# Designs tried in a protein design run: peptides against a protein of PDB entry 5HOI. Part 50

Target 1, 351 residues: chain A of PDB entry 5HOI
Amino acid sequence: FRYMPFSPAGTPFGFTDRRYLTMNEVGYVSTVKNSEQYSITVSFFDVGRFREYHFEDLFGYDLCFLNEKGTLFGQSKTGQIQYRPHDSIHSNWTKIIPLQAGERITSVAATPVRVIVGTSLGYFRSFNQFGVPFAVEKTSPIVALTAQNYRVFSVHYSQFHGLSYSLSELGTSSKRYYKRECPLPMSLPNINSDMKKDANLDYYNFNPMGIKSLFFSSYGDPCIFGSDNTLLLLSKWRSPEESKWLPILDSNMEIWKMSGGKETTDIHVWPLALAYDTLNCILVKGKHIWPEFPLPLPSEMEIRMPVFVKSKLLEENKAILNKKNEIGADTEAEEGEEDKEIQIPVSMAAE

## One batch from the design tools (peptide; aimed at target 1 K262 I267)

Design b1_p20_4_s4 (made by RFdiffusion4, then SolubleMPNN; from b1_p20_4, 10 letters changed)
Fold by OpenDDE base, seed 3:
Structure b1_p20_4_s4 (fold): chain B 351 residues (1-351), chain A 20 residues (1-20)
Amino acid sequence: as target 1 above (351 residues)
Amino acid sequence: EEKEIEEKLKKEAEEAVKKL
């Protein structure tokens, strides 16, 4: 197993010279190969609030985290990190993270008040927004990080224990755990089922954990979106005994409904954020499960607990069609056979 | 019945999201 650099909703290069380093509700960060250099662009969805900017990357940043105040970059092998505020008031800063032999930075996160670095050896390094270190902690190997304000959601991997997660708060004087290396009930990518398509193998080589993204909801709950395309939300995390993962959205089921109950293999959900009761996402069309260039406009998908059985929905739709045909048979005898496109009532998308 | 369960679970998901 190789620890790969992870960034939220980051994409592989594939067969192209460009990829997304990260994307979320704020915007998207792209990098383009230019010979031995990279050109990085930081783009925003709210073009009225922010201005797009670019810079030349001589280091080959492979880690990124975007927030409303700045962008954190990291180089997984060298240990270099750079924070770039979006405003010109605050200065950019660069730091080298000390790495042991074979250690990699696996994930980085930044909030307006904290910078977090996680490594393949389980070093958890915390800094303020100016790159001043607070603490170094040894945990299980870190594979993904996200942060909101003072809270950090970390995903860990052990060959013996599989996936675990931690939820912590980085105060001024101490770290508090709400959850410490608890089992994460997310399935790893199934190489045998998923790898029948070359495009899925390229994504697996880029992201072997299959974590498409992780974020905090607008209410400050940890969310994770895995290779199964299910959005998991950690509910009641303040109460250790009551805390549970909720499967709040099966995006494959929603795509199946949107497609009129047809199995589609060319539409994919790419998660950005959870805003209230809606998943902000990119609807990807094509062979790749990740967005290409240009980036499609974000879409909203309403959260829905996966309680429906596909067979039952198809039987109910047949029963509704049969009742409509019985009521319609009493009136108009004449008009022709042809284009009974099954108008799935738009109401099933809105109810 | 199933729509009421869907609305109830939607409401439980929404409440799990909204009650923080």
Scores: peptide ipSAE 0.090, ipTM 0.687, DockQ to the pose 0.028
OpenDDE base, seeds 1, 2, 4, 5: peptide ipSAE 0.086, 0.087, 0.079, 0.119; ipTM 0.699, 0.692, 0.705, 0.717; seed 5 fails the geometry check

Design b1_p20_5 (made by RFdiffusion4)
Pose (drawn by RFdiffusion4):
Structure b1_p20_5 (pose): chain A 322 residues (1-190, 198-318, 341-351), chain P 20 residues (1-20)
Amino acid sequence: FRYMPFSPAGTPFGFTDRRYLTMNEVGYVSTVKNSEQYSITVSFFDVGRFREYHFEDLFGYDLCFLNEKGTLFGQSKTGQIQYRPHDSIHSNWTKIIPLQAGERITSVAATPVRVIVGTSLGYFRSFNQFGVPFAVEKTSPIVALTAQNYRVFSVHYSQFHGLSYSLSELGTSSKRYYKRECPLPMSLPNDANLDYYNFNPMGIKSLFFSSYGDPCIFGSDNTLLLLSKWRSPEESKWLPILDSNMEIWKMSGGKETTDIHVWPLALAYDTLNCILVKGKHIWPEFPLPLPSEMEIRMPVFVKSKLLEENKEIQIPVSMAAE
Amino acid sequence: AEEEEADRIFERVKRATAPS
């Protein structure tokens, strides 16, 4: 099995010379093939706070993670990473991650206080926001990483357990695990979207902590999974809290559509900030549309019963209250 | 005709998911 470079909400090149590296509630990072180099553009949705800028990529970064304080880039093959703070007060720094034979950097993540690099051999290298290393750890092969403040949500893969996740906190003292390689019941992919599932074999469209600090993941099944009771290991449950396919179906008047798709950015309490994509492909294009907000709904709505009540989709009060 | 119907569906979905 070949591990692919993962970034949250990243898009493939397809038949173009540009794609999105990473995408969330802060903004979007795109890269354009420029003859032999690349042109990376860092954009923001709150235009008032940060200034959109661009720079020339002489290395071919294919890994990226965006937070409110800076942008982290990474190269899956050479192992070079660069952290660019949004403000000009703080300097950019660059490090090169040691990679063994065939070892690839599969995912990177950054917070205002931590920088995380994961490799295909299971190396977990962590730094502060300035590049000072804390500790090098060996875990299962990492396929996806996201972080918030001091906490890290890592997704692992092997040929035995399949897809597992670890939830840990990088404290000032030492590293503590809340959950260590527990089952991750995310649906795996089972065509026009072939380009995407070669770029992202797991179908992990994006994963992120919620605005209130709960781990979330958005697989190819277009269902938002939230980790509940992660503080008590014996009570941990993955709860499906939004069937985005059902919502588009309800808002479209019960009509099956093959051109409307959801691209996850982040979860804010009960609202999924996303990009509504219209077209044959399931990933967003250029220019990027304005973010949309989709309220979370428990998957308790049946299509057949909703069609009877309407004879937008009107929902019976008895069912809506449930 | 089918393209105009698909546009109307998309615009409806866009209005339903517009930010406040």

Design b1_p20_5_s1 (made by RFdiffusion4, then SolubleMPNN; from b1_p20_5, 10 letters changed)
Fold by OpenDDE base, seed 1:
Structure b1_p20_5_s1 (fold): chain B 351 residues (1-351), chain A 20 residues (1-20)
Amino acid sequence: as target 1 above (351 residues)
Amino acid sequence: SEEEENEKLYEQVLKATAPK
């Protein structure tokens, strides 16, 4: 197994010279390879609130985290991190994270008050927004991080135990755990089924955990979006015994519903954020499960627990059609059966 | 064509997921 650098909703280069380092509700960070250097652009969805900026990257940043106040960059191999405020009021800062032989930075996160660095050896490093260190903790190997305010959601990987998660609060004096290395019930990518398409192999090589993104909801609940295209939300995390992962959206099921029950392999949901009851996402057209360039405008998908079975809906719709045909024998409508849009019950259609 | 169908499906889903 190889630990890869993870950034929320980051995309691979594929066969191109450009990729997204990260994207979320605030915006998107792109990098373009120019010979031995990279050009990084930080773009925003709210163009009235923020101004796009770019810079030359001589380090080859492969980790990124965007928030409303700045962008954190990291280089997984060298241990270099850089924080760039979006405003000109605060200066950029750089730091080298000390790495052991073979250690990599696997994920970085930044809030207006905290910077977090996770490594392949499970070093969890915390800083303030100015790069002043608080602590170093040894955990299980970190594969992904996100943070909101003082809270950190971390995903860990063990060869023996698979995926686990922690939820912690980085106060002024100490780290509090709400959850510490608890099992994460997320499906890993299935190498045998999913790797039949070269594009899926490229994505797996970029992100072997299949974590497309992870974020906190607008209510401050940890969310994760895996390779199964299911949005999981950690409910009741303040009550350790009552805490559970809720599958709040099957995005493949929602695409199927919105498509009138047509199966498609060329429409994909790319997660950005969860705002209230809507998944902010990029709707991707094509064979690649990730957005290409230019980035489409964000779409909104209502959260819906997957309580329906496609096969039952298809059987019910066939039974309704057969009953209509038994009553309406006289009308010559030779319109081919295969192209008929499945009437999805209004209660199941996105409003 | 399969491409034209995929385009119609994409536009349908894009319209259904347009920000309100």
Scores: peptide ipSAE 0.491, ipTM 0.930, DockQ to the pose 0.803
OpenDDE base, seeds 2, 3, 4, 5: peptide ipSAE 0.484, 0.484, 0.485, 0.486; ipTM 0.930, 0.930, 0.930, 0.930; seed 2 fails the geometry check

Design b1_p20_5_s2 (made by RFdiffusion4, then SolubleMPNN; from b1_p20_5, 11 letters changed)
Fold by OpenDDE base, seed 1:
Structure b1_p20_5_s2 (fold): chain B 351 residues (1-351), chain A 20 residues (1-20)
Amino acid sequence: as target 1 above (351 residues)
Amino acid sequence: SEEKEREELYERIKKATAKK
């Protein structure tokens, strides 16, 4: 195991000279390798609200976080971070995070009011939007960060305890924990089953935790999307005893439903954000589970708790087909069993 | 080594910061 730099919905280079550093509901940040330097482009989905910009990166930023006010960049090995406001009014700032020998920045997050840096040694560093430090805290090793306003969702990893999470509020005077290093019920990537495809091994080497993204919902609930393609939402986090993870979307089940009950291996959900009851995502078609270039337009997927079992739906559809064949002897339409679109009952499509 | 790669990258940082 090695700690890798994580950014929300970031993609590997693969066999290309380009990748997405991060993407969310605001936009997407791409980097292109140009000899010994990189060209970074910050692009937006709302082209009326924001202007695309680019710059030359001589440092090789491998960490990124995009928000509505600016972009945070980080270099995992050197500890350099840069914040770039989207507006021309506020100045860019650069800072070096002190790192111990072998320490890496593993994740960065930025809101309009906070900058957060997490490390492989579990140093949690907080700053304001101008790079003024608030505090340094020692936690379990941080593998992923996201933030909304003053709230921070952090994912931690221990070789002995697996994945844990924290939810904290970064006030002006103190950090408040709503959750502190609680068990995270997310499955890690299964190397033996999933890594039989070279593309999955490349992605695992880029992101060994399999966390495709993490974000806060529009309601301010922590969300995580793992390698199992299930969207988990932390419900009731304000009530420590009542807080639970809800599997609010099995994206593999939704792709299966949309495909008429056909097993598809070439359509993948790439998560961006959760707005109300819809997952904003990229529908990726191809061999790779991540979006390539150019980026497809975002799609919306309605959240649905995975109440249905594929096997039951297949048995029910077989039972319906058998009953139809008992009643309708005369139409010899030899449409092979494999090509019949599974009619998902409208009730099951509404639940 | 990871240290050498860090030093090379710090030297790139110094050179890039000195060009501003």
Scores: peptide ipSAE 0.014, ipTM 0.516, DockQ to the pose 0.012
OpenDDE base, seeds 2, 3, 4, 5: peptide ipSAE 0.008, 0.007, 0.008, 0.010; ipTM 0.340, 0.353, 0.339, 0.401

Design b1_p20_5_s3 (made by RFdiffusion4, then SolubleMPNN; from b1_p20_5, 10 letters changed)
Fold by OpenDDE base, seed 5:
Structure b1_p20_5_s3 (fold): chain B 351 residues (1-351), chain A 20 residues (1-20)
Amino acid sequence: as target 1 above (351 residues)
Amino acid sequence: MEEKEREELFEKVKEATRPK
């Protein structure tokens, strides 16, 4: 196992000179290899609210987190971090995170009020938005971070215990835990099944945990989107006893429904954010499960608990088609072999 | 799936996922 730098919805280079460092509901950060340097562009979906900007990266930033106020960059090996406010009112700042031998920054997160750095040795470092340190805590090895306001969702990995998560609040004087290194019921990438396609091997080498993204919902609930393309939401996290992970969307099932029940291997959901009852995402066409360049416009997918079994829907539709054919056998209408799209009942397509 | 059928399928899914 190797700790890789994680950023929310970050993409690999693959065979290209460019990749997305991160993307979410605010925008997307791209990097392009230019000889020994990188050119970074910070782009936004709301072009009326924000202006795109670029800069030369001499450090090779491999970590990124975008929010409404700025972009945090990090270099996993050197420990360099940079915060760039979108507004010219605040100055950029740079800091070196002290790393031990073999330690790497594995994830970074930033809110308008906090900066968080997680490492492969489980050092959790917190700062304010100006890079003033609050505390250093030792946890299990951190593999992913996201943050909203004062709240931090961290994913941890142990070779012995698998994936765990923490949910914490970074006050001014103390860190509060709502959840501390609790089991995370997310499926890891299945190396043997998924590696049959070269495109999946490149992604696995980039992100061995298969965490495509993690974010907070608009309601402030932790969300995670794994390699199984299922969106998990942490419900009732304020009550330790009532807290549970809810599978609120199977994106493969939703693509299958929207396709009229056609099996496809070249339509993929790339998660950005959860706004109310809709997953904001990039709909990806092609062999790669991640978006290419240029970035398509975001799409919206309504969240739906996976109550339906695909086999049952296929059987029900086959039974409906057989009944139509039995009734239609008395009317010799030469209606041609129109591709009998599985009519998903509007109730099953609306619920 | 022919390339055309694949495109039509993608556009169908894309239409169903347009922001309202």
Scores: peptide ipSAE 0.441, ipTM 0.912, DockQ to the pose 0.774
OpenDDE base, seeds 1, 2, 3, 4: peptide ipSAE 0.432, 0.439, 0.429, 0.439; ipTM 0.907, 0.910, 0.904, 0.907

Design b1_p20_5_s4 (made by RFdiffusion4, then SolubleMPNN; from b1_p20_5, 10 letters changed)
Fold by OpenDDE base, seed 1:
Structure b1_p20_5_s4 (fold): chain B 351 residues (1-351), chain A 20 residues (1-20)
Amino acid sequence: as target 1 above (351 residues)
Amino acid sequence: DEEKEREELFEKVRKATAPK
């Protein structure tokens, strides 16, 4: 297993000179290869609230986290991190995270009040927004981080135990755990089934965990979107005994519904954020499961628990069609069975 | 190889962050 730098909704270069370092509800950060250096652009969806900016990256930042106040950059191999406020009032700061031999920064996160660095050896480093260190903790190897306010959602990997997660709050004096290295019920990418397409292999080499993104919902619940294209939400995390992962959206099922029950292989959901009951996402059309350039406009997808089985819906629609054909014998419309839009039952709002 | 690449990148960082 190789630890790779993870950023929320980050994309690979593929065969291009450019990629997204990260994207979320605030905006998107792109990097372009310019010979021996990179040009980074920080773009925003709310162009009235924020001004796009760019800078030359001599370091080759491969980690990024965007929030409403600034952008955190990291270089996984060197341990360099840089925080850039979006406003010109606050200064940029740079630090070098001490790394052991073979250690990598695997993920970074930033809120308006905290900066977090996670490593392949499981060093969890916390800072304030000015880069003043609070603590260093040793955990299981960290593969992904996100943060909201004082809360941190961390994903860990063990060769023996697979994926685990922690949910913690970084106070001024202490770290509180709500969850500590609990099993994460997310499937890893299946190399044998999913990697039959070169495009999927390129993505797997970039992100071997298949975590497309992780974020906190607008309600402050940890969310994760894996390679199975299912959005998982951690419910009731304040009550350790009641806490559970909810599959709140099967995006493949929603695409299938939107397509009138046609199997599509060229439409993909790329997750940005969960706002209330809607997944903010990019609908990607094409061979690659990730957005290319230019970035399409964000779309909203209503969350719905996957209660329905496709096979049952297909059988029910076939039974309805057969009953209609028994009643209406006289119109020889040879409209092929494949082109009939599946009537999706209105009661698909799982309460 | 990977350690050498780290040192080369680290030296690049050090040179770029050196006060002019």
Scores: peptide ipSAE 0.018, ipTM 0.580, DockQ to the pose 0.012
OpenDDE base, seeds 2, 3, 4, 5: peptide ipSAE 0.000, 0.000, 0.015, 0.000; ipTM 0.293, 0.278, 0.553, 0.296

Design b1_p20_6 (made by RFdiffusion4)
Pose (drawn by RFdiffusion4):
Structure b1_p20_6 (pose): chain A 322 residues (1-190, 198-318, 341-351), chain P 20 residues (1-20)
Amino acid sequence: FRYMPFSPAGTPFGFTDRRYLTMNEVGYVSTVKNSEQYSITVSFFDVGRFREYHFEDLFGYDLCFLNEKGTLFGQSKTGQIQYRPHDSIHSNWTKIIPLQAGERITSVAATPVRVIVGTSLGYFRSFNQFGVPFAVEKTSPIVALTAQNYRVFSVHYSQFHGLSYSLSELGTSSKRYYKRECPLPMSLPNDANLDYYNFNPMGIKSLFFSSYGDPCIFGSDNTLLLLSKWRSPEESKWLPILDSNMEIWKMSGGKETTDIHVWPLALAYDTLNCILVKGKHIWPEFPLPLPSEMEIRMPVFVKSKLLEENKEIQIPVSMAAE
Amino acid sequence: SAKEEAKEEEKELFAEVRKE
């Protein structure tokens, strides 16, 4: 099996010279093939706070993670990473991650206080926001990483367990695990979207902590999974809290559509900030549309029963209250 | 203002499907 470079809400090149590296509630990072180099553009949705800028990529970064304080870039092959703070007060720094034979950097993540690099051999290299290393750890092969403040949500893969996840906190003292390689019941992919699933074999469209600090993941099944009771290991449950396919179906008047798709950015309490993509492909294009907000709904709505009540989709009060 | 525009564009998108 070949591990692919993962970034949250990243898009493939397809038949174009540009794609999105990473995408969330802060903004979007795109890259354009420029003859022999690349042109990286860092954009923001709150235009008032941060200024959109661009720079020339002489290395071919294919890994990226965005937070409110800076942008982290990475190269899956050479192992070079660069952290660019949004403000000009703080300097950019660059490090090169040691990679063994065939070892690839599969995912990177950054917070205002931590920088995380994961490799295909299971190396977990962590730094502060300035590049000072804390510890190098060996874990299962990492396929996806996201972080919030001091906590890290890592998704692992092997030939035995399949997909597993670890939830840990990088404290000032030492590293503590909340959950260590527990089952991750995310649906795997089972065509016009072949380009995407070669770029992202797991179908992990994006994963992120919620605005209130709960781990979330958005697989190819277009269902938002939230980790509940992660502080008590014996009570941990993955809860499906939004069937985005059902919502588009309800808002479209019960009509099956093959051109409307959801691209996850982040979860804010009960609202999924996303990009509504119109077209044959399931990933967003250029220019990027304005973010949309989709309220989470428990998957308790049956299509057949909703069609009877309407004879937008009107929902029976008895069912809506449930 | 940008959130209001996004809501208008989302309503227009789903209105096109309902007109089909």

Design b1_p20_6_s1 (made by RFdiffusion4, then SolubleMPNN; from b1_p20_6, 9 letters changed)
Fold by OpenDDE base, seed 1:
Structure b1_p20_6_s1 (fold): chain B 351 residues (1-351), chain A 20 residues (1-20)
Amino acid sequence: as target 1 above (351 residues)
Amino acid sequence: SAREEAEKLRKEIFQEVLEE
């Protein structure tokens, strides 16, 4: 296993000179290779609220986290981090995170009040928004981070225990755990089944955990979107005994429904955020499961628990068609079987 | 219903992505 730098909804370079470092509901951060340097652009979906900006990156930032107040950058190997406020009122700051031999920054997160750095050795470093350190904690190896306000959702990896997660609150005086290194019921990418396409191997080499993104919902619930294209939400996390992961959206099932029950292999959901009951996402057409350039407009997908069985819906529709053909023998309309939109029963969409 | 409108909008967005 190799620890790779993770950023929420970040994309690989592939065969291109450009990639997205991160994207979410606020916007998207891109980087372009310019010989020995990089040009970084911070773009926003709400162009009326925020002004796009760019800068030259001499360090090769491979970690990024975007929020409503600024952008955090990190370099996984050197330990350099930079915070850039979106406004010109607050100054940029840079720090070097001390790394041991072979240690990497694996993920960074920033809120308007906290900066978090996680490493491949499980060092969890917390700072305020001005880069003043609070604490250093030793955890299991960190592979992904996200944060909202004072809360941090961390994903950990152990060779012995697989994936785990923590949910913590970073107060002024202490860290509180709601969950501490609990099992994460997310499937890892299956190299043997999924890596038959070169594009999937390129993505696996970039992101071996298959975590496309992780975020907090608008209600403050931890969300994770894995390689299985299922959105998991951590419900009831305030009650340790009642807390559970809910599969609130199977995006492959939703694409299948939207296609009228046709199997599509060239449409992909790229997750940005969960706002109320809608997944904000990019619908990606093509061979790659990640968005290319230019970035398509964001789409909204309503969350729905995967209650439907495709086989059963296909059998029910065949049975309806056979009954219609028994009643309607006289009209020779050779409308091909392939174009009949599957009626999904409204009653089976469990709210 | 608001749900039928949301389903229609999702189909429209999906169709746009298929036509690009």
Scores: peptide ipSAE 0.005, ipTM 0.315, DockQ to the pose 0.158
OpenDDE base, seeds 2, 3, 4, 5: peptide ipSAE 0.000, 0.000, 0.000, 0.006; ipTM 0.306, 0.312, 0.289, 0.312; seeds 2, 5 fail the geometry check

Design b1_p20_6_s2 (made by RFdiffusion4, then SolubleMPNN; from b1_p20_6, 9 letters changed)
Fold by OpenDDE base, seed 5:
Structure b1_p20_6_s2 (fold): chain B 351 residues (1-351), chain A 20 residues (1-20)
Amino acid sequence: as target 1 above (351 residues)
Amino acid sequence: MAKELAEKLRKEIFAEVLAE
């Protein structure tokens, strides 16, 4: 196993010279290979609030985190990080994170008040928004980070225990844990099933944990979206004994519903954020499970617990169709091969 | 039934999320 640099909703290069370093509800950061250098563009969905900017990257930043105040960049091998405020009021700053031999920065996160760096050796480094260090802690190997305000959601990996998570608050004087290296009930990519499609090989080589994204909801709950395309929400995290992961959206089920119950293999959900009860996402059409260029407009998908069993819905729809055919058998209505779109009851499509 | 249960669970989840 090799620790790879992770950024929320980051995409591989694939066969192209370009990729998204990160994307969320604020915008998307792209990088293009230009011979010996990279060109980075920071783009925003709210073009009235933010101005797109670009710069030449001589370091080859492979880590990124975007927030409403700035963009954090990182280079996984060299340990270089750069914070770029979106406004011109605050200066850019650069810092080198000391790395041991073979250590990599695996993830970075930034809020308006904190910068967090996680490594393959489990070094958790915290800074303020100006790059002033607070602390260094040794944890299990960090594979992903996200942060909102003072809160940090970290995902850890152990060869013996699989995925775990921590939820912490980075005060001025101390770190508080709400959760500390608790088991994360996320499905890992099944290499044998998911890699049978050559088109996904590049993605799992880029992201071996299959974590498409992780974020905090608008209410401040940790969310994670894995390779199974299920959005997990951590509920009751303030009560450590009552805390549970809730599967609040099966995006494969929602795509199946949107397709009129047809098996669609060319539409993919790419998660951006959870705002209230709506997953902000990119609907990707094509062979690749990740968005290509240009980026499609974000779509909204209402969260719904996967209470429905696909097989039961298909049986109920077949039973309704059979009853209609038994009642309609007395009218010689022509054998038009009308594509029997499974009428998903309008109540299930509007839900 | 399944719809009402899903709506109820949605409301309960959101009420749990909002009450925290």
Scores: peptide ipSAE 0.005, ipTM 0.383, DockQ to the pose 0.023
OpenDDE base, seeds 1, 2, 3, 4: peptide ipSAE 0.007, 0.000, 0.000, 0.000; ipTM 0.394, 0.388, 0.386, 0.385; seed 1 fails the geometry check

